# Peptides against a protein of PDB entry 4HTP, part 223

Target 1, 231 residues: chain A of PDB entry 4HTP
Amino acid sequence: SQTVASHVPFADLCSTLERIQKSKGRAEKIRHFREFLDSWRKFHDALHKNHKDVTDSFYPAMRLILPQLERERMAYGIKETMLAKLYIELLNLPRDGKDALKLLNYRTPTGTHGDAGDFAMIAYFVLKPRCLQKGSLTIQQVNDLLDSIASNNSAKRKDLIKKSLLQLITQSSALEQKWLIRMIIKDLKLGVSQQTIFSVFHNDAAELHNVTTDLEKVCRQLHDPSVGLSD

## One batch from the design tools (peptide; made by RFdiffusion4, then SolubleMPNN)

Design b2_p29_6_s2 (from b2_p29_6, 15 letters changed)
Fold by OpenDDE base, seed 1:
Structure b2_p29_6_s2 (fold): chain B 231 residues (1-231), chain A 29 residues (1-29)
Amino acid sequence: as target 1 above (231 residues)
Amino acid sequence: MSYSIEKYLEFYKNLEKRQKEAKEIWESS
């Protein structure tokens, strides 16, 4: 069966996250998230107009927005140092060059942008002149690749992990990779709380998650914003 | 950015083409 996530570009999610991060006020941050969510729900209604009892929900996007709440997917086993080495290799960066050293020593403030300690931002600036301007992945494809990484990490198949990472990287813009890195590291730095995200999604979402700790269940049971837990 | 149904449908329709182009650009770099 077709899902909303199989149609929504990952680039659109990343653009939304970028707007949220750049927004100064809570209200503006909420507006950007709400606009994305509303568009998702509208597309869901159109896609499933003639189908009853679908299990499709906002979960594929929500698990990327709140990656720290992931319980279905196992650990990636990926750290900043591994990504740094991968980028150096992939981009054929001189090991003693400025860009390679920035990636390896991302915690040291060497840049003019004050991005010390934020590996994803450092990677963004290195990637911007070297990669695609627009990615080609859907949210579903991103999740499939992340599932592959987690599964292969559990199985200790390092070669297959690298293969999936390369597929993600080669089909993503610098902006998309910035956000992908933050999703893998499980720190989006959006400037909005988990509670705020849940409150915009559904009034009962925070409560249901506190009880179940199951993000998929939250997204499926509270898919309709007009239907509460007591209903 | 507009998240219209038409936008998503257009993206999906051209997904294979975009993936091929992305691969070619990366391999040429």
Scores: peptide ipSAE 0.023, ipTM 0.495, DockQ to the pose 0.844
Fold by OpenDDE base, seed 4:
Structure b2_p29_6_s2 (fold): chain B 231 residues (1-231), chain A 29 residues (1-29)
Amino acid sequence: as target 1 above (231 residues)
Amino acid sequence: MSYSIEKYLEFYKNLEKRQKEAKEIWESS
């Protein structure tokens, strides 16, 4: 069955997240998220117009926006040091060069941007002059690759983990990779709380999540913002 | 394709355009 996530570019989510992060005010942050969500719901309605009782929901996007609430897939087993080494290899960076050292020593304040401790931002600046301007992955494809990584981590299949990571990296812009890294590390640094995200999604979302701890159920049961838990 | 899907595809294209424009404006500021 067709899903909204199979049609929405990952780049669109990343652009939304970037706008949220760059916005200073809470109201502007909320606006950007709401615009993305509204677009998603409109697409859902159009895509499933002639189909009743679909299981498709905002869950594929929500689990990337709130990666700390992910419970379906297990741990990725990926750390910043692994990504640093992978980027050095993939980009053929001199190991003693400035960019390689920035990636490896991401916690040390090096440079003018004040990005110490934020590996994703450091990676972004290294990747920006070297990567594609626009990625080709959909949200569904990103989730499929992340599922593969988690599954292969559990199975201790390191080579397959690397393969999936390379697919993510080679098909993503620098900006998309910045956000992908943050999703994997489970820290988006959006400047908005989980509660705010839930409140914008649905008035009952926080309550339902507190009871069920199931993000997919929250997204599915509260897909329609006009239909509450008591309905 | 149903009219609804076509309408959304058009909406989505417009959204992408607006997002691109917004990005360009942001990167230029």
Scores: peptide ipSAE 0.028, ipTM 0.437, DockQ to the pose 0.059
Fold by OpenDDE base, seed 5:
Structure b2_p29_6_s2 (fold): chain B 231 residues (1-231), chain A 29 residues (1-29)
Amino acid sequence: as target 1 above (231 residues)
Amino acid sequence: MSYSIEKYLEFYKNLEKRQKEAKEIWESS
């Protein structure tokens, strides 16, 4: 069955997250998230207009926005050091060069941008002149690749992990990779709380998640903002 | 499509070259 996530570009989610991060006020951050969510719901209604009892929901996007609440897929087994080494190899960066050293020593402030300790931002600046301007992945494809990484990590299949990572990287812009890294590391730095994200999604979302700890159930059961838990 | 790791590495190694070539073609057209 077709899902909304199979049609929504990953780039659109990343651009929304970027706007949220850059916004200073809580109200503006909420507005950007609400606009994305509303567009998703409208597309859902259009896509499933003639279909009853669909299981499709906002879950594919929500699990990327709140990656710390992920319970379905196992650990990726990926750290910043692994990504640094992969990028150095993939981009053929000189090992003793400035960019390679920035990636490996991301915790030490070497630049004027104040990005010390934020590996994703350091990677972004290294990738920006070297990557595609526009990615080609959908949200569904990103989740499929992340599932593959987690599964292969559990199976200790390092080569297959690398293959899936390379597919993610080669089909993504520098901006998309910045956010992908943050999703893998599980720190988006949006400047809004989990409670705020849930409150915008549905008034009962925080309560239902507190009881079930199941993000998919929350997204499926509360997909309609007008229908509450008591209905 | 499952591409080999070597194909992905080649893609990135040649990306700057391909971008330059594409720009030159665009500017000459």
Scores: peptide ipSAE 0.016, ipTM 0.403, DockQ to the pose 0.039
Fold by OpenDDE base, seed 3:
Structure b2_p29_6_s2 (fold): chain B 231 residues (1-231), chain A 29 residues (1-29)
Amino acid sequence: as target 1 above (231 residues)
Amino acid sequence: MSYSIEKYLEFYKNLEKRQKEAKEIWESS
């Protein structure tokens, strides 16, 4: 079955997140999120214009925007140190080189950017000159690969975890990888609260989530912004 | 930032090609 997520580039979500992060004020942050959401809803309406009772919703995107609320997918078992080692191997970085040391010692200030403690930002600068300019993954494909990682982590299949990570990395730009890392670590640093994200999505979203703790249910039941919880 | 159905259909159509190209670039590096 065709879903919106199977068509939307992961790059478009990452660009939106980047704009949100760079925005100084709450109003501007909200605007960027609203624009992405509105585009998603418009695309949904166009894609499903001849279909009734679809289960497709904003959930595939929402679970990446609010990864700390993920309940369906199990733990990835991935930490910054694992990613650092993977990048060193993948990019064939000298182990005693500046870039390898930056990744391994990401908590220690080593540069002028002031990104100490933010592994994703450090990784971004290392990856920028070495990665594709544009990724090729859809939001659905990203979620499928993340599902694979979580499942294989539960099954203790390290080789398959590495395979899925390589698929993500090799098909993503440096910017997309920055955000992917933050999604995996579950810290996006957007500068907007969970409550704000819910309020923009739907007026009743926060309430429904508080009761159900089910992000998919929230996205499905409150897909239409004009239809309330009591309707 | 408007997402048209045509834009995403075009992206989907060429997805396999882009994935292959990305893999080739990575393997050659």
Scores: peptide ipSAE 0.023, ipTM 0.496, DockQ to the pose 0.729

Design b2_p29_6_s3 (from b2_p29_6, 13 letters changed)
Fold by OpenDDE base, seed 1:
Structure b2_p29_6_s3 (fold): chain B 231 residues (1-231), chain A 29 residues (1-29)
Amino acid sequence: as target 1 above (231 residues)
Amino acid sequence: MSYSIEEWKEFAEKLEERQKEAEEIWKAS
């Protein structure tokens, strides 16, 4: 069956996350998240208008927004150093060049943008002049590739991990890759709490998650903001 | 900024078309 995630560009999620990060106030951050969520729910209703008992939910997006709560997908086994080496290879960067050194020494302040310790931001500036302006991936495709990475990490299939990473990188803009890196590392730096994200999604979401620790169950059972746990 | 249902439908349709074209090129090669 077709899902909302198979229709939504990954770029649109990344643009929403970028707006949330750039917003100074809690209210503005909440507004940007709510706008994306409302669009998702409207699309769900349109897509499934004549279908009852669908299992489709916000889960494919929520697991990317709250990657630290992921319980279904196993560990990626990917660190910043691995990504740095991959980018150096893929972009054919001189090993002793400025950009390669920035990626490898991402923890050292270079004095340029105050992005010391944020590998995703350093990668963004290296990628911006070298990659596509717009990506072609859906949220579903991103999740499928991430599932592949996790599965192949468990199976110790390094070549297949690299293949899936290359597919993600070659089909993504610099902005999309910035957020993809943060999703893999499980630190989005949105400036809003997990509780705030849950409260915007559904009033009972935090409570249900505290009991079940199952993000998919939370998204499925509380898909309708008007239907509570007691109903 | 709200996202249009029509834009998401169009994106998915274009993606499907590109995938079919890529598969056809791959089979022909």
Scores: peptide ipSAE 0.479, ipTM 0.821, DockQ to the pose 0.374
Fold by OpenDDE base, seed 4:
Structure b2_p29_6_s3 (fold): chain B 231 residues (1-231), chain A 29 residues (1-29)
Amino acid sequence: as target 1 above (231 residues)
Amino acid sequence: MSYSIEEWKEFAEKLEERQKEAEEIWKAS
């Protein structure tokens, strides 16, 4: 079935997240999120025109924006050290070189950017001159690959995990990879609370999530911002 | 910034081509 997520570039989500992160005020952060959400809803209405009772929702995006609330997908089993080693291999970085050492020693302050402890930012700067300027993945594809990683982690299929990671990396810009890493480690550093995200999505979203702990259910049941839980 | 429905449609339509191009770029690097 056609989904909004199968049409939306992952790059657009990442750009939205980047704008949110860079915004200083809560109001501006909310605006950026709302603009993406409104575009999503508009696209949904257009895509599903004349189709009633579709199960498509904002869930594919929401689970990437609030990865700490993920309950459907099991653990990835991916750590920063694993990613560092993968990048060193993939980018053919000299192991004793500056960039390889930055990735491996990401917790140690090594530079002027103050990125110590933020592996995603360190990776971004290493990747920026070496990878695609524009990614090619949809939100659906990202989720499919992440699902594959989680499933294969549970099955202890390391080779298949690597395959999916390589597909993510080779199809993503440096900016997209920065955000992808943050999604995997479940720390987006947006500067906006979960409550704020829910409140912007739907007035009843926080309440429904508190009861169900199911992001998909929240996104499906509260897809229309004008229809409440009691309606 | 609002995103265009048409741009998203076009993105999805050209996805396979873009993915192949991306793979080629990575192989060449």
Scores: peptide ipSAE 0.508, ipTM 0.894, DockQ to the pose 0.886; fails the geometry check
Fold by OpenDDE base, seed 3:
Structure b2_p29_6_s3 (fold): chain B 231 residues (1-231), chain A 29 residues (1-29)
Amino acid sequence: as target 1 above (231 residues)
Amino acid sequence: MSYSIEEWKEFAEKLEERQKEAEEIWKAS
């Protein structure tokens, strides 16, 4: 069955996250999230106009926005050092070169951008002159690839993990990869609380999540902002 | 910024073409 996530560019989610991160005020952060969410809901209504009983929801996006609440997908087994080595190999960076050393020593301040300790930002600047300007992945494809990584990590299939990572990298812009890295590491640095994200999604979302700890259930049951838990 | 339904539909329709182009660019690099 067709889902909203199969139509939505991963780039649009990343652009929304970038706007949220750059916004200084809570109100502006909320606005950017709400605009994406409202667009998603409108698309859902149009896509499923003739189908009332659908399981499709905001879950594919929500699990990327709140990756620390992921319970369905097992651990990726991916750390910054692994990604650094992969990028050095993939981009054919000289091992003793400035960019390779930045990726490997991402925790050490190397000067100008103040991005010390944020591997995703270091990777972004290395990738920006070397990657696609616009990615080609949908949100569904990103989740499918992340599912593959987690499954293959559990199965100890390192070659298949690398294959899925390469597909993510080769089909993504530098900006998309910055956010993808943060999703994998489970630290988006949005400057907005989980509670705020839930409150914007639905008034009862935080309560339902506190009881169930099931993010998919929260997204499915509270898909309509006008329908509460007591209804 | 609001996202249009038409833009998302068009994105999904051209997905295969864009993915092939991306693969070609990467193989050439």
Scores: peptide ipSAE 0.503, ipTM 0.890, DockQ to the pose 0.890
Fold by OpenDDE base, seed 2:
Structure b2_p29_6_s3 (fold): chain B 231 residues (1-231), chain A 29 residues (1-29)
Amino acid sequence: as target 1 above (231 residues)
Amino acid sequence: MSYSIEEWKEFAEKLEERQKEAEEIWKAS
């Protein structure tokens, strides 16, 4: 079935997240998120205009924005050290080279950007001169690949995990990979709280999530911002 | 910055076209 997520570029989500991160004020951060969400809802209405009963919702995006609340996927089994090694291999970085060492020693300040401890930012600068300028993945495709990684991790299929990671990496820009890494590690560093994200999505979202712990249910039941839980 | 519905439609259409092309190449090879 056609979903909004199958039409929305992952790059656009990443651009939104980047704007949120760069914004200093809470109000600006909220604005950027709201603009993306409103666009999503408008697209949903257009896509499903002739279909009354759809299960499609903001969930595919929300689970990437709030990856710490993911309950459907099993653990990825991916850590920064694994990603560092993968990038070194994939990019053919000299093991004793500056970029390889930056990735492996991401917790140690390397002096230039003050990004110590943020693996995704370190990776971004390494990837920027080496990756595509624009990715080709949809939000749906990203989720499918992440599902594959989680499933294969559970099945202990390390080769298939690597394959899915390579597909993500090769079809993503450096900026998209920065955000993808943060999604996998489950730390987006947006500078906005979970509560703020929920409040912008729907007034009742935080409450429903607190009761159900089901992010998909929250997104489905509260798809319309004008319809509350009590309605 | 708001995203246009048209841009997302176009993106999806281009993706579908690329997938079809890839399938055709695969069948021909």
Scores: peptide ipSAE 0.482, ipTM 0.819, DockQ to the pose 0.341

Design b2_p29_6_s4 (from b2_p29_6, 15 letters changed)
Fold by OpenDDE base, seed 1:
Structure b2_p29_6_s4 (fold): chain B 231 residues (1-231), chain A 29 residues (1-29)
Amino acid sequence: as target 1 above (231 residues)
Amino acid sequence: MSYSIEKYLEFAANQAELQAQAQALWEAS
């Protein structure tokens, strides 16, 4: 069956997240999120115009925006050091070169941007001149690959984990990879709270999540912002 | 950035070609 996530470019989500991060004010951050969400809901209505009983929801995007609340897939088993080594290998970076050292020593201040401790930002600057300008992945495809990584981690298949990571990397821009890294590490650094994200999504979302701890259920049951839990 | 219905439909329609190109890049890497 067709889903919204199978149509939405991952790049659009990343661009939205980038705008949210760069915005200083809470109101502006909320506006950017709301614009993406409203567009998603509008597309949902159009896509499923003749099929009102679908289970499709905002969940595929929400689980990437709030990755710390992921309960469906198991742990990735991926850390910054693993990604650093992978990038050094993939990009054929000299081991003693400045870029390799930046990735490996990401916790030390080595740059002018104050990105110490933020591996995703360090990776972004290394990747920007070396990777695709535009990615080709949908949100659905990103989730499929992340599911594969988690599954193979549970199965201790390191080779297949690497394969899925390489698929993500080779099909993504530097900006998309920045956000993908943050999704995997489960720290987006958006500057807005979980409560704020839920409140923008639906007035009852925080309450329902607090009770169920099921992000998919929250997204599905509260898909319509005009229909509350008590209705 | 615009998040129009038309944009999403166009993206999906051209996805097969983009994925083929991405796959070629993957195989060459």
Scores: peptide ipSAE 0.264, ipTM 0.722, DockQ to the pose 0.702
Fold by OpenDDE base, seed 3:
Structure b2_p29_6_s4 (fold): chain B 231 residues (1-231), chain A 29 residues (1-29)
Amino acid sequence: as target 1 above (231 residues)
Amino acid sequence: MSYSIEKYLEFAANQAELQAQAQALWEAS
């Protein structure tokens, strides 16, 4: 079945997240999120105009925006050090070179961009001149690959984990990879609270999530912002 | 950034081709 997520470029989500992060005020952050959400809902209505009782919802995007609330897929088993080593290998970076050392020692201040401790930002600057300028993945494809990683981590299939990671990396821009890393590590650094994200999505979202802890259920039941829990 | 319906439909329709091209370019670099 067709879903909104199978049509929306992952790049569009990443661009939205980037705008949110760069925005200083809460109101501006909210605006950027709302614009993406409204576009999603509009496309949903168009895509499913002749279909009733669809299960499609904002969930595929929401689980990437609030990765710490993920309950469907198991742990990835991926840390910054693993990603650093993978990038060094994939990009054929000299082990004693500055970029390899930046990735491996990402916590150490370098005095350049002030990104010490933020692996995703370190990776971004290393990747920017070396990878695709434009990614080709949909949100659905990203989630499928993340599902594969989690499943294979549980099954102790390191080879397949690497395969899925390589597919993500080779089909993503530096900006997309920055956000993908943050999604995997489960720290987006958006500067906006979970409560705010829920409030923008639906007035009853925080309450329903507090009761159910089911992000998909929240997204499905509260897909329409005009229909509340009591309706 | 554009959120047009036409953009998403076109993007989805061309996914297989775009992915193949991206992979080929990466491997060749």
Scores: peptide ipSAE 0.256, ipTM 0.709, DockQ to the pose 0.831; fails the geometry check
Fold by OpenDDE base, seed 2:
Structure b2_p29_6_s4 (fold): chain B 231 residues (1-231), chain A 29 residues (1-29)
Amino acid sequence: as target 1 above (231 residues)
Amino acid sequence: MSYSIEKYLEFAANQAELQAQAQALWEAS
């Protein structure tokens, strides 16, 4: 069936996340998230205008925004070191070169940006001059690839994990990869709390999540901000 | 960044075409 996630560019989510991260105040962070969410809901209504009782929801996006709450996917089995090695190989970086060393030694301050310990930011600067300027993935495609990674990790199929990672990398901009890395590592560094995200999504979202720990259920049951949990 | 319905429809259409092409190539191999 058609989903909103199959229509929304992953780039739009990443741009929203970037704006949230760069915003200093809570109010601005909330505004950026709300704008994306409202657009999603509006598109949902348009897409499903003639179809009642759809299971489609904000879940595909929410699970990327709150990756630490992911319960459906198994573990990715991906660490920064693995990604570093993959990027060195893919970008054909000299192993003893500055950029390769930055990726491998991401915890050590090497630059003026103060990004020590943030692998995603280090990767971003290495990737920016070397990768696509605009990505081509939908949110659904990203989730499908992440599902594949998790499934293949469980099955110990390292070759297929690499294949899916390569698809993600080769079809994503540097900015998209920055956020993708953070999603995989499950640390977005948005500067906004989980509670705030839930409160913007729906007044009852935090409560329902506390009870169910099911992010998809939260997104489905509370899709309409005007319909409460007790209704 | 604008989040218009038209933009999403266009993006999805483009992706569908790309996927169809990829699938065709895969089936032909």
Scores: peptide ipSAE 0.270, ipTM 0.742, DockQ to the pose 0.307
Fold by OpenDDE base, seed 4:
Structure b2_p29_6_s4 (fold): chain B 231 residues (1-231), chain A 29 residues (1-29)
Amino acid sequence: as target 1 above (231 residues)
Amino acid sequence: MSYSIEKYLEFAANQAELQAQAQALWEAS
């Protein structure tokens, strides 16, 4: 069956996350998230107009927005050092060059942007002049690739992990890769709490998650903001 | 298996059209 996630560009989610991160106030951060969510729900209603009993939900996006709550997908087995080495290889960066050293020593302040300790931001600046301006991945495709990475990590298939990573990288803009890295590392740095995200999604979302710890169930059962748990 | 960037860039180019169609539908919703 068709899903909303199979139609929504990953770039749109990343742009939303970027707006949230750049916003100074809580209210503005909430506004950006709400706009994306409302658009998603609207599209869901249109896509599934003739299908009342669908399992499709906001889950594909929510699990990327709150990656620390992921329970379905196993560990990726990917660290910053691995990504640094991969980028150096793929971009053919001189190993003793400034950019390679920035990636490898991402924890050390370089004095330029104050991005010490934030690998994703360091990667972004290295990638920006070298990568596509616009990616071609849907949210569904991103999740499929991430599922593949996790599955192959469990199976200890390093070659297939690399293949999936290459697909992600080559089909993503620098901005998309910044957020993808943060999703993999499970630290988005949005400046908005998990509780706020849940509260905007549905009034009962935090409660249901506290009981079930199942993000998919939360998204599915509370898909309609007007229908509560006791409903 | 070839891990050539060029190979995946070609794949991406092919998917770009499909993505554009999907995006158009999304934006029209």
Scores: peptide ipSAE 0.035, ipTM 0.591, DockQ to the pose 0.063

